# Peptides against a protein of PDB entry 8YR4, part 140

Target 1, 309 residues: chain A of PDB entry 8YR4
Amino acid sequence: PRGSPALQLVVLICLGLMGLERALNVLVPIFYRNIVNLLTEKAPWNSLAWTVTSYVFLKFLQGGGTGSTGFVSNLRTFLWIRVQQFTSRRVELLIFSHLHELSLRWHLGRRTGEVLRIADRGTSSVTGLLSYLVFNVIPTLADIIIGIIYFSMFFNAWFGLIVFLCMSLYLTLTIVVTEWRTKFRRAMNTQENATRARAVDSLLNFETVKYYNAESYEVERYREAIIKYQGLEWKSSASLVLLNQTQNLVIGLGLLAGSLLCAYFVTEQKLQVGDYVLFGTYIIQLYMPLNWFGTYYRMIQTNFIDMEN

## One batch from the design tools (peptide; made by RFdiffusion4, then SolubleMPNN)

Design b2_p21_1_s3 (from b2_p21_1, 17 letters changed)
Fold by OpenDDE base, seed 2:
Structure b2_p21_1_s3 (fold): chain B 309 residues (1-309), chain A 21 residues (1-21)
Amino acid sequence: as target 1 above (309 residues)
Amino acid sequence: LENEEFLEEMRKYIEELLKKL
């Protein structure tokens, strides 16, 4: 982004955050290994609790193993929105300006229906994802129930309660925050359609625009429409980051509570070190489908909103 | 045919623009 030093700084910060994410991908397994070693050596509770808390904090920064839902990744994604919008706007304006520089014969020979056909290929890909979503949501809910039953029977009722509360809170917040986001997505889509309609109208009236040499004026009006769209797009995208952070926080709190409780029971010789590893692994495995569920529910919701307009 | 050539020309133009950003 050659035009704004502020966006260049944001790019540098994003690159720094990508470096930090790579460091976390190495540190998280190291801290996990250290926990297993401390549990095996029967280390004092204070040292163990500090190491577990540090691990969970690092895991909160990293996210659920894919890096897509971690605090650092979410912060990077949030900062990158403005860079992406700047790039998109420049490309769109350059394409639009170039279309107005093309010959009258080129505009008269084109059916407006072909631009719509590219949009329809987008929507059909999205419908296939909706079906895949319904078939993944039901298994994910089943896996949660199986997990609650498993931890309640094989560990302690307290573990089952932690999993139940964390999963229930995760699902509830996912639904509530996603419903809240629907408003921003609808407003964005309405403004996107209005911006596209303005571009189409300008291109259909190409002869008139060319006759009056009004190309620069139409480009400026299109720029203003894009800026208005990007203001709504930012709210939609920022609300998505907020959803991911809320999900990551619930995961982090559940992992903290369960890991501390498991570590405590291992120190009391009620559980084995293997049980700690099992609990942590199984909780992370339960959250992986839920991260997909959150992505999927967004996609369902996007499709339903895109079908309503 | 003219639409494929144009889509390819626009793709090349967009790729050239992306290299300039």
Scores: peptide ipSAE 0.022, ipTM 0.528, DockQ to the pose 0.010
Fold by OpenDDE base, seed 1:
Structure b2_p21_1_s3 (fold): chain B 309 residues (1-309), chain A 21 residues (1-21)
Amino acid sequence: as target 1 above (309 residues)
Amino acid sequence: LENEEFLEEMRKYIEELLKKL
């Protein structure tokens, strides 16, 4: 944000809180590992109670891996409201200024209410995309890289390879399946607009329809348009279920391969019982932000496609 | 056609604005 040193300080604090979230995503599994190891060793109650209390405090700061329920994430979201409002108003004013630079011929050919709706959708889409990239995409990519480095250094190169292959396959399939879904969403929106236009045209010509007793014919045409829309809506909804299930299968296979390998290394006394729990906990923490990725990327694509119409 | 050209111009303008933020 150019022009407000207070908002620049808030952005720096939010970036510092994002760094703290990355540290918590590594520390929470480590402390959970340490609890499992201390329980397995039958360690003294004082050491166990301190480690459990520290874990619960770190878990309160992290917020359970959903990224939205932790104290640090809530504080970041709260501080970011003013930055988002400033960015929204700046984009809105820039779009409004650009609309005033356009020729009178361009304005006479368009309904002012549609132009304003496109401007509002544009502002919402840009601010939503920026907030999503900064707070979900970049942090998740950072957690994947940190995870690959951590597991490669502290466990074995095979664990780093499993995380790399699992996350690379997950991201690639998420992009490819989402681009494939965009075609179904565009076809659905086009058919929705065509169905609405037919209903509006029939209602505007109500007197003519009534004069020719054509009400039954117009109702049947509208029914056919609804059936065609519902067929496209089903394809859009089914493609979302397919995306979610594909993502779940990739994470499940990565979790299975890594958990079996970790269990084998524990039986060989190369790793502790807590290291098995650490691996499973960290993979589940990576999955939660990535699952939201499919939903927000869809929302952004929907907003961009809804601007194209 | 005029909506597609305007949307593409608005998209380019938004992408340039994103580079200036």
Scores: peptide ipSAE 0.021, ipTM 0.526, DockQ to the pose 0.013
Fold by OpenDDE base, seed 3:
Structure b2_p21_1_s3 (fold): chain B 309 residues (1-309), chain A 21 residues (1-21)
Amino acid sequence: as target 1 above (309 residues)
Amino acid sequence: LENEEFLEEMRKYIEELLKKL
């Protein structure tokens, strides 16, 4: 935001808070590891109580990880409201000015309500996309990279390789299956709009339908349109379940391979029992924001497909 | 088709605006 040094400072503070969230995502599993090790060693109560209190405080700051309502995430979201409002208003004014530069023929050929609906959907889609890229996609990619580096340096290169292969396969399959799923969603939305248009046309022509006693015929046509819609909706919903199950399988295989390898190294006394718990906790923390990625890529595709129709 | 071209033009305009932010 070039026009306000105050908003630039708020953006820098939000970026600093995002960096703190990345540090917390590593520190919380480390402190949880340390608790498990201290419990295993039967350490004195004073050391255990300090480590537990520190863990709970860090967990309060983090929340449940990326996409959770931790204190740092809430503070970031609160500070970002002014930046989002400035960005939204700037996009709205740019769209509105561009609409006024368009030819009179373009405005006369379109219903003013449809043009405004396209503009509002455009603005919301852009502002949503930007906020999601900055607060979910980029941070999740950073957490994956930090995880690969951490496991490669402090455990073994094999753990870094497992995380790399698991996350690369997860992201690739998420993109490929979501692109495949877009076809079913487009067909569903086109049939939904056609079904809605038929219902609106039948209701606007209610007097004519009543004059011809055609109510039963219009109801049957609407029923056929609903059945056709539900057949496409089922394909869309089934493809989502397939995506979620594929994602779950990839994470499950990565968790299995890494957990077995960690258990083996604990048996060989190369790692501690707490390191097994750290690995499992960190992989689950990486999975949580990635599940939101599939949901939002779906939301973006919805908004774009709903603007094409 | 005209909505796809308008959406693509709006997307390009937004990408250019993002490069200017």
Scores: peptide ipSAE 0.018, ipTM 0.494, DockQ to the pose 0.013
Fold by OpenDDE base, seed 5:
Structure b2_p21_1_s3 (fold): chain B 309 residues (1-309), chain A 21 residues (1-21)
Amino acid sequence: as target 1 above (309 residues)
Amino acid sequence: LENEEFLEEMRKYIEELLKKL
């Protein structure tokens, strides 16, 4: 936000808090590893109690592994409200000015309420996309890179390769399957609009329908339109389940390969029991933002497709 | 068709605005 030094400072504080979240995402699994190792070694109570207390404090700052419920994330979200409002208002004013620059012929051909609805959807979609890219996509990509580096340096290079292949395949399949699903969502929305238009037309002509005793005919036409809509809705919903299942399979295969490799190296006394727990915890922490990635990317595509109609 | 061109032009305009913010 180039016009307000106060909002620029808030953006810098939010970026600093995002950096702190990345550090917490590495530290929390490390402290959990250390607890497991200290318990295995039967370490003195004072060392164990300090490590547990430090872990619980770090876990309070991070939250439940969904980066969305921790103290740091809540503080970031609170500070970002003013930046989001500034961005939303700026986009809304730019859309409104652009609408005023359009030809009189364009305005006469459209109902003002439909133009406003497109503008409001546009503003919401763009502000949502920007917030999502900055707070979910970029941080998740950073956590993946940090994870690959961490596992490659402190574990065997094979762990870094498993995380790299798993996350690269997950992201690629998420994009490809979501682009494929967009066709089903467009077809569903077009049929929803056509079904709604038929219902509105029938209700606006209610007196004519009554005069001709055509109620049963209009109900049957509406039923046929609903069945056609539900056939397209089923394809959209089934494609979503296929996406979620594909994502679950990729993460499951990565977790299986890495967990077997960890268990093997623990059996060879090259890794400790805590390192097995660290790997499993870190993979699950990477999966949670990525599962939200699939959901928000769908929501953004839905909002863009819902603007096209 | 005219709505798709307008939405694509708005999308490009918004992407350019996002690059300037």
Scores: peptide ipSAE 0.018, ipTM 0.485, DockQ to the pose 0.013

Design b2_p21_1_s4 (from b2_p21_1, 15 letters changed)
Fold by OpenDDE base, seed 4:
Structure b2_p21_1_s4 (fold): chain B 309 residues (1-309), chain A 21 residues (1-21)
Amino acid sequence: as target 1 above (309 residues)
Amino acid sequence: LFNPEFLKKMIEYINKKLEEL
């Protein structure tokens, strides 16, 4: 941020903490591997206890991975509050100054309270999208790339290929199925608004409905509108379950292929038992942030549509 | 209300300001 060297230092510290989170995402599975190997070899208690203590400390720093409440992630989030407030205030002031540059004819044709509400939604959406891109999308893509490199260098190229194919297929299917679902969500929202409008119109005309004793007719029309809405809601909800099951199937197949290959290499004494555990742990760590990717891609699309309006 | 171009310019400006951080 131009004008505050203190906020620039905080951003640099946050970037450093993001780099540390990436290092922890690799180190935690490695230390867990080492524990399993030391247990298998019946290593002396002192070496095992040191490795376990180090693993637990690293796991405390990492937490559950990307999107979890680890110490480093919490510290980053805490430090980022000041940067986010500075960014929000700067966007709000830019929008407010732009609104003052607009013609009097534009202001006379619009409700000032509606303009302000759209401005506040716009600022929140932009700041939310930016924070999401920086803290979830970019780190997840980085963790995938780091994973492919790590497995290709320290295991076999086949493991790197399995991770690449699994993650590429997962991301592609997530995008395609989410775009397909957006049609059902739009239809649902349109029918919700139409159902609400019908209820409001019936209630505003309450005296007329009462005069004609048409209460039963209005209730039946409202029931038909609800049934039509619920049919669209069911399609939207069922399409979400289908997305989640498709994602689970892709991860399950990738985990199966990689786990079978790893087990085979362990039986050939090319890998240790700990390497099998490392692979499974690392794939699960990659899956956690990716599970949120579908919800976030939907949030991006929603905020983009709400900004276009 | 917000020309998609203005929002795109704001996102680009914010991204450029983030790169200048």
Scores: peptide ipSAE 0.009, ipTM 0.454, DockQ to the pose 0.014; fails the geometry check
Fold by OpenDDE base, seed 2:
Structure b2_p21_1_s4 (fold): chain B 309 residues (1-309), chain A 21 residues (1-21)
Amino acid sequence: as target 1 above (309 residues)
Amino acid sequence: LFNPEFLKKMIEYINKKLEEL
């Protein structure tokens, strides 16, 4: 924001906190590995207690890998409220100024309530899209890249390759299945609107329907519209289950391949037992944001479609 | 994200869509 040095400082602090979240996502599994290794080696209580206390403190800062519950994430979200309010107000004022520059002929052809609803949806879609890109999409991609680098450097190139192939396949299938699913969702929404319109028209014409004793005919016509809606709803819901199951299979296969390889390297004394636990913990930690990626991609696509409409 | 040009392009896009409605 060019007009407020205070808000620029808040943005820089938020970016610094996002960097700290990425560091915590690597450090928490490392400290957990170290606890498992110290327990396996029967290390002195003082070393173990210090490592456990440090792990719990880092875990409090991280919030369990759901980027919404950690102290650092909560502090970032709190500081970002002022930046979001500034951005929203700026977009709203620019839309409002533009609406006043439009011709009288444009205003006479439109309902003021519809124009304000479109402007509010547009502002919400823009601010929502920005928030999802900055706080969910970019951090998730960064965590994947950091994960590939970490496993390639500290384990073996084979682990980095497994994570790369698993995450690339997961993202590709998530996009492809989500795009395929969007057709069923559009058809469902169109039929929902048509079913609602029929119910509204029947209720507005209630006196006429009652006068002609056409109540049974209107109920049967509404039933047919509901059956058609439920057929499309089933396709939409079944396609979501298929997406979730496909995602679960890809992560399951990646976890299986990597866990078997890690177990083999532990039997060969090339890795420690803690390294096996680190691999499993870190893959599950990468999976948690990715489980929402299909929802974020759909929300981004919906916000683009709602900006296109 | 706070680039005035990106905000301007989004506003131009919203404006173009408001003109197409």
Scores: peptide ipSAE 0.008, ipTM 0.471, DockQ to the pose 0.011; fails the geometry check
Fold by OpenDDE base, seed 3:
Structure b2_p21_1_s4 (fold): chain B 309 residues (1-309), chain A 21 residues (1-21)
Amino acid sequence: as target 1 above (309 residues)
Amino acid sequence: LFNPEFLKKMIEYINKKLEEL
């Protein structure tokens, strides 16, 4: 925000906290590895207790990883409230100013409640999209890149390749299946709106329906509309299950390939037992935000469609 | 973060869509 140096500083602090979250996402698995190695080596209690205490402290700062309620994430969310309020107010005032610049003929042709609903949708879509890109999409992509670099530098290049192929295939399939699924969701939403409109029209014309004793006919028409809706809802829900299962298979294959390779290198004494545990925990940690990525892509696409309507 | 250019492009896109209405 160019107009307030204080909010610019808060934005920079929030970026620093996002960088710290990325560092914690790497450090937590490393400290967990070190605990497993120290336990395997039967290290002295003082070294083990210090490493466990440090791990628990880092885990408190991280929470559950990206999208969780860790201390650093909560502090970031708290500091961001003022930035979000400033952005929301600025977008709302820009839309409101633009509405006042429009011709009287444009305002006379539209109901004030419809204009306000469009303005509120526009404000919510912009502020929601920005928050979602900054706090969920960009961090998830950064964690994947950091993961590929980490495994390529500290493990064999084959681990970096497995993570790269697994995450690239996961993202590609998530996008393609989500785009395919959007067709079923649009059809479902259109039929839901048509079913709701029919129910509202029947209830608004209640006196006419009573006059003609047409209650049974209106109920039957509503039943047919519900059956048609449920047929589209089933396709939408089944397509979501297919997406989730496809994602699970890709992660399962990546975890299998990487775990077998890690186990092989541990048997050759090139890696320690803790490195096997690190790989598994790190891949599961990358999977947590990715499970929501299909929801992310959909919300971005919905916010763009809701701005176009 | 807020690349002023991305916010500007988004505001320009909103303005363009509001001008098309």
Scores: peptide ipSAE 0.007, ipTM 0.455, DockQ to the pose 0.011
Fold by OpenDDE base, seed 5:
Structure b2_p21_1_s4 (fold): chain B 309 residues (1-309), chain A 21 residues (1-21)
Amino acid sequence: as target 1 above (309 residues)
Amino acid sequence: LFNPEFLKKMIEYINKKLEEL
């Protein structure tokens, strides 16, 4: 923000904390590997206890990855509150100024309270989208790239290729299935609004419904609208299960291929038992933020649909 | 209510302002 050097410093600190979180994502599996190797070698208690204590401390700083509340992530989120407030206020003022530039004829055709509610949803959606892109999407992509580089350099090019193919397929399928799912969600929301409007109209016309004894007819029309809604809801929910299962299959295949290859290299004495544990731990750690990616992408698209209205 | 073009301009403006952060 070109106006407060204090907020610029806070952003730089937040970026530094994001870099630290990426470093922790590599270090935590390495220390876990070292513990497994020290246990296998029957190393002296003092060395083991120090490595375990260091691992637990690093794990406290990291947390469980994106979607868990590690100390570094919490500190970043705390510092970012002021930046988010500045961004939100700036977006809100831009929307408000744009609304004042609109013609009187546009304002006379709309309820001011509805315009304000849509403006507030717009602001919250845009700020939420930005926060999500900066704190979840970009970091997750960075962790994937760091993972590919790490496995390619320290294990073998084959491990880097497995991670690359697995994550590329995972991201591609997540995007494609989520875009496909968005059509079902839009149809569901439209039918929900139509069902609600029908219920409101029937209740507002209560006297007319009573006068014609049309209660049974209105109930049956409402039942048909609910059945139609539930058919769309089922498609939306089933598409989410399909997404989650597809994601699980891709990660499962990547984990299988990489774990078999790692086990083979351990049997050939090219890798240690700890390296097998590192690979499995790191892949699961990459999967955790990616699993939430589908949920957050859904929230973003919901907020975008709510802004398009 | 929000012309998709206005939302795009707003996102671009916000992205540009995030890069200027």
Scores: peptide ipSAE 0.012, ipTM 0.452, DockQ to the pose 0.014; fails the geometry check

Design b2_p21_2_s1 (from b2_p21_2, 16 letters changed)
Fold by OpenDDE base, seed 3:
Structure b2_p21_2_s1 (fold): chain B 309 residues (1-309), chain A 21 residues (1-21)
Amino acid sequence: as target 1 above (309 residues)
Amino acid sequence: SFLEEFEKLLKEQEEKALAAA
C-alpha cells in the first residue's frame, strides 16, 4: 500500500504474525511430544500440568491445527481488513474511472449480465448450502454424539460431560454470534447494492456525464459510497473474527479441561498415554468440521440475505 | 478483458476465502 505508512506497518505486522504462525506450527508438535514423553516417564504432576497448559496456550494461538481459527490468525485477519479495504477501494475506483473512459456501446450490453450474476450467486449458493447441510452438518453432529458416547463409556462420565458442554457451548455460541452477525451482513449487502446501483446509474448516464465533464464528481460520489460500504464491511469482517475467536476459546477451554483431566488419570494409572493422544486428536478432529459449520452457516445466512434483497 | 479478469480474480478470491474459511 503506497501512501499510508500505517497500512505498511500493518502489512509488516501481518507478515510477522505469519512468521509466528510458522513457529507455532513447529512448537505445538514439540510440546505435544514432550507431554507424551512426560506421561511415559511418569513425570511429576507439576511438570506435566505446566507442559499441558503451555501446549494448550500454544494451541490456542495456533488454532485447531490449520491455524485458520487461531488467535494469531484471527489477529492477522483482523488487521488485514484495512489493507484489503484500501486495496479494494483503489481497484474499484480505478475500474470505475476506466469504465467512464470506455464507449457507451460497451455499457449498454452489460446490464443483463449483472442481474444474471446475482441470480447465479443465489442459485449456486442454495444448492451448495443444501449439499453442505446434508453432507457436513449431519455427519458432524453424528461425530459429536458418537464422541460423547465413546468418552462416557470408555474413559469416564466426566470426559463425556466435558465434550458435551464444550460442543453444546460451541454450537450455541456459533448460532448466537452468527445471528448477531446477520444484522451487519444485511446492512453491508444493502449498501453494496446501493453502491452498485449508483455505479450502474452513472454508467447508464455516461453521455450526460461526458457532456457535463462530471466524471470527477461521479467518481467522488462512488468513493463516498465505497467508504460507507467499507464501514459496514469492517463490522461484518470483524464480527467474523470475533466468531472464530469465540469458537477457538471454547475449544481451547474444552481441550484444557479434558487434557488436564486425562493427564491426571494417566498419572493415576487409570488411563494410558495413548488415551491422552486419542482425546486430544478427537477434540481437534471434531473442531475442524465445526469450523466449517460456522463458515457454511455464514454462507447460508449470506445466501438467505442475498435472496431477500 | 480487464473486467473479466477482475471478476475472475474476485471469484477466485471468494473461492479461496470459502476454501480457507
Scores: peptide ipSAE 0.006, ipTM 0.385, DockQ to the pose 0.022
Fold by OpenDDE base, seed 2:
Structure b2_p21_2_s1 (fold): chain B 309 residues (1-309), chain A 21 residues (1-21)
Amino acid sequence: as target 1 above (309 residues)
Amino acid sequence: SFLEEFEKLLKEQEEKALAAA
């Protein structure tokens, strides 16, 4: 971004964070392998516990295997909001200014198709929402229940309890934080619609704007509307990052508690090394659908809010 | 319509801006 050294610094930090994500993608598997080796060698508990704790910390930084919900990814996403908003605002103002340079004949022919697309968006949103509920929410809940039952039956009851508490806390926080975010999203959508309406009204009145040479005034009014929108968009996007980070913390704590307990039982020869691998893999497998559940519950709420507006 | 094409132009420019970033 030319003209803001602060935004240039943010871009450089985001690039540095992307490099860190790539390093984590290599380090996390290495630490996981090291845990398996230390368990196989019957290494001292202190060395094992340190390696497990370090692994979980690195996994917290990386996130649920896709990297999309890790601390580093969340921090990158948070910092990138201002860069995206700067770019979006610049593009919107360039388009709006260019539309005011176009001929009157171009503006008059366009009004009829708009109403049809708003209707199609509503219908697509409902269908997408229903498909999402059926194909993602229900299976994810089933996988959680199956996971709790599996760990309760085939592992010590303590593992089932850890999974139950972590998944229950994850779901509860996901719902509560998502309901809290809905307020910011509704406010954002309302201001987006108002900003769009202002742009449409200005362009429908193109002849009047040209007659009074008011193009610069209309561009400035549009800029002010965009700035107001971007203030609400930032709250929406920042609240999303907060949700993702909260989810990452809950899963990280569950993974830490369960992995330490599993490692301890392997050192006491109550569990095998394979059981540790199974637990870690299964928790990650439960986390991936849940992370999508958060994204998609957000998509559901988005589609509901987009249907109400 | 105008808003659709404006949104389409915005989306195309957002996609171009994302592709140029």
Scores: peptide ipSAE 0.000, ipTM 0.325, DockQ to the pose 0.018; fails the geometry check
Fold by OpenDDE base, seed 4:
Structure b2_p21_2_s1 (fold): chain B 309 residues (1-309), chain A 21 residues (1-21)
Amino acid sequence: as target 1 above (309 residues)
Amino acid sequence: SFLEEFEKLLKEQEEKALAAA
């Protein structure tokens, strides 16, 4: 944010909080590991109770690994409201200024309400996308990288490789399937708009429809449009299920491979039982925000295409 | 179209975040 030192400070604080979230994503599994190891060793209650209390406190700060519900995330989101409002207002003013620079012919050909709706959609789009990229996509990618580094250094290079391959495959398939899905979604949205337009046109021409007793004809045409829409909606929804299932399978395979390898190293006394639990916990924590990555990528693609039109 | 898609995506995200919690 150029021109407001206060907003720049808020951005820096938000970046610091994002760094803290990354640290928590590593620390929470480590503390959980330590609890399991202390339980296995039958450690004194005082040590166990302190570690459990510390874990619960860290977990409260983290907010369950979804990255959206933690105290730190909520505090970041709260502080970011002013930055978002500044960015939104700036985008709105830029769009509004650009609209005023457009030719009179462009304005005469469009209803003012439609132009304002496009401007508002454009603003909300850009602001939402930027917020989503900064607060969900970038942090998730950072957590993956941190995870790869952590597992490579503290476990074995094989664990880092498994996580790398799993996450790379996950991201690649997410992108590819999302691009494929986007075609069905666009077709659905186009048909939804066409169906809505027909309904609106029929209702606006109600007097004419009534004059010609064409009510049954308009209802049947609307029904046909709904059936066509539902056929496209089904394809869109089924493609989403396929995406989710593909993602789940990739994570499941990564979890299986890594868990088997971890179990093997535990049997060889190279790792502790808590390290097995750490691996599983950490992979699940990475999975939760990644499940959203397909949604994120789609939003990015849609935004770029809607900005080109 | 985009806002409605974005709102649908946000709702899908909120619903899945609620279902994952």
Scores: peptide ipSAE 0.017, ipTM 0.514, DockQ to the pose 0.129
Fold by OpenDDE base, seed 1:
Structure b2_p21_2_s1 (fold): chain B 309 residues (1-309), chain A 21 residues (1-21)
Amino acid sequence: as target 1 above (309 residues)
Amino acid sequence: SFLEEFEKLLKEQEEKALAAA
């Protein structure tokens, strides 16, 4: 943010914490590998205990599982609140200034509370999207690149190739299927709005409907609109299931291919048992944020289209 | 409409994050 050196420092700290999260994403699997190797070798308790304690500490900093935010992520989110509030307020003031430049007739045609709700929602959307891009999309892409480099350097080049092909296919299919889904979602939203508008119009004109005993006709029209909506809702929901299943299949195939190759190299004594566990853990760790990438891409795409309108 | 859809997506993300926790 231009004009506040304190907020610029907070942004730099948040970027530093994001870098630390990337380091943790590599270190946690490595320490877990080392535990498995030490257990396999029946290493002395002192070495094992230090490695386990270090792993648990690193895992606490990283977090783990869907919805389980680590200490570093929570600290970053906490520090970012002030930056988000500053950005939100700046966008809100820009929207508000633009609304005041609009014609008096535009303001007279809309309730001030509705305009403010649209502006507030607009601000929340832009700020949410920016936070989402910075904290989810960019880090996930960075983690994939780091993963490819790591597996290419410390494993055989075949592992790096499997991860590259798996993640590239996953991202490509996610984009293509998400763009396809966006059509169904837009159709659903349009039909939802039309159904709501018909219901509101019928209810506002209830005296006229009652005067002509047209209640049964209006109910039937509303029923037809609901059936059309539900048909589109089903297509939207079914397309989401298809996306999720496609993603799971791609990751499952990548995990299978890499796990079989790792198991083969362990059998050939080129890798340790811990390296097998590392590969599986690392792939699952990469998959977790990617599962949301389709939702992310759709949000980005819809935001760009609505900013152009 | 977009903002309601974005809020709905954020809420679906929070609900999925909560359901997976």
Scores: peptide ipSAE 0.014, ipTM 0.472, DockQ to the pose 0.126

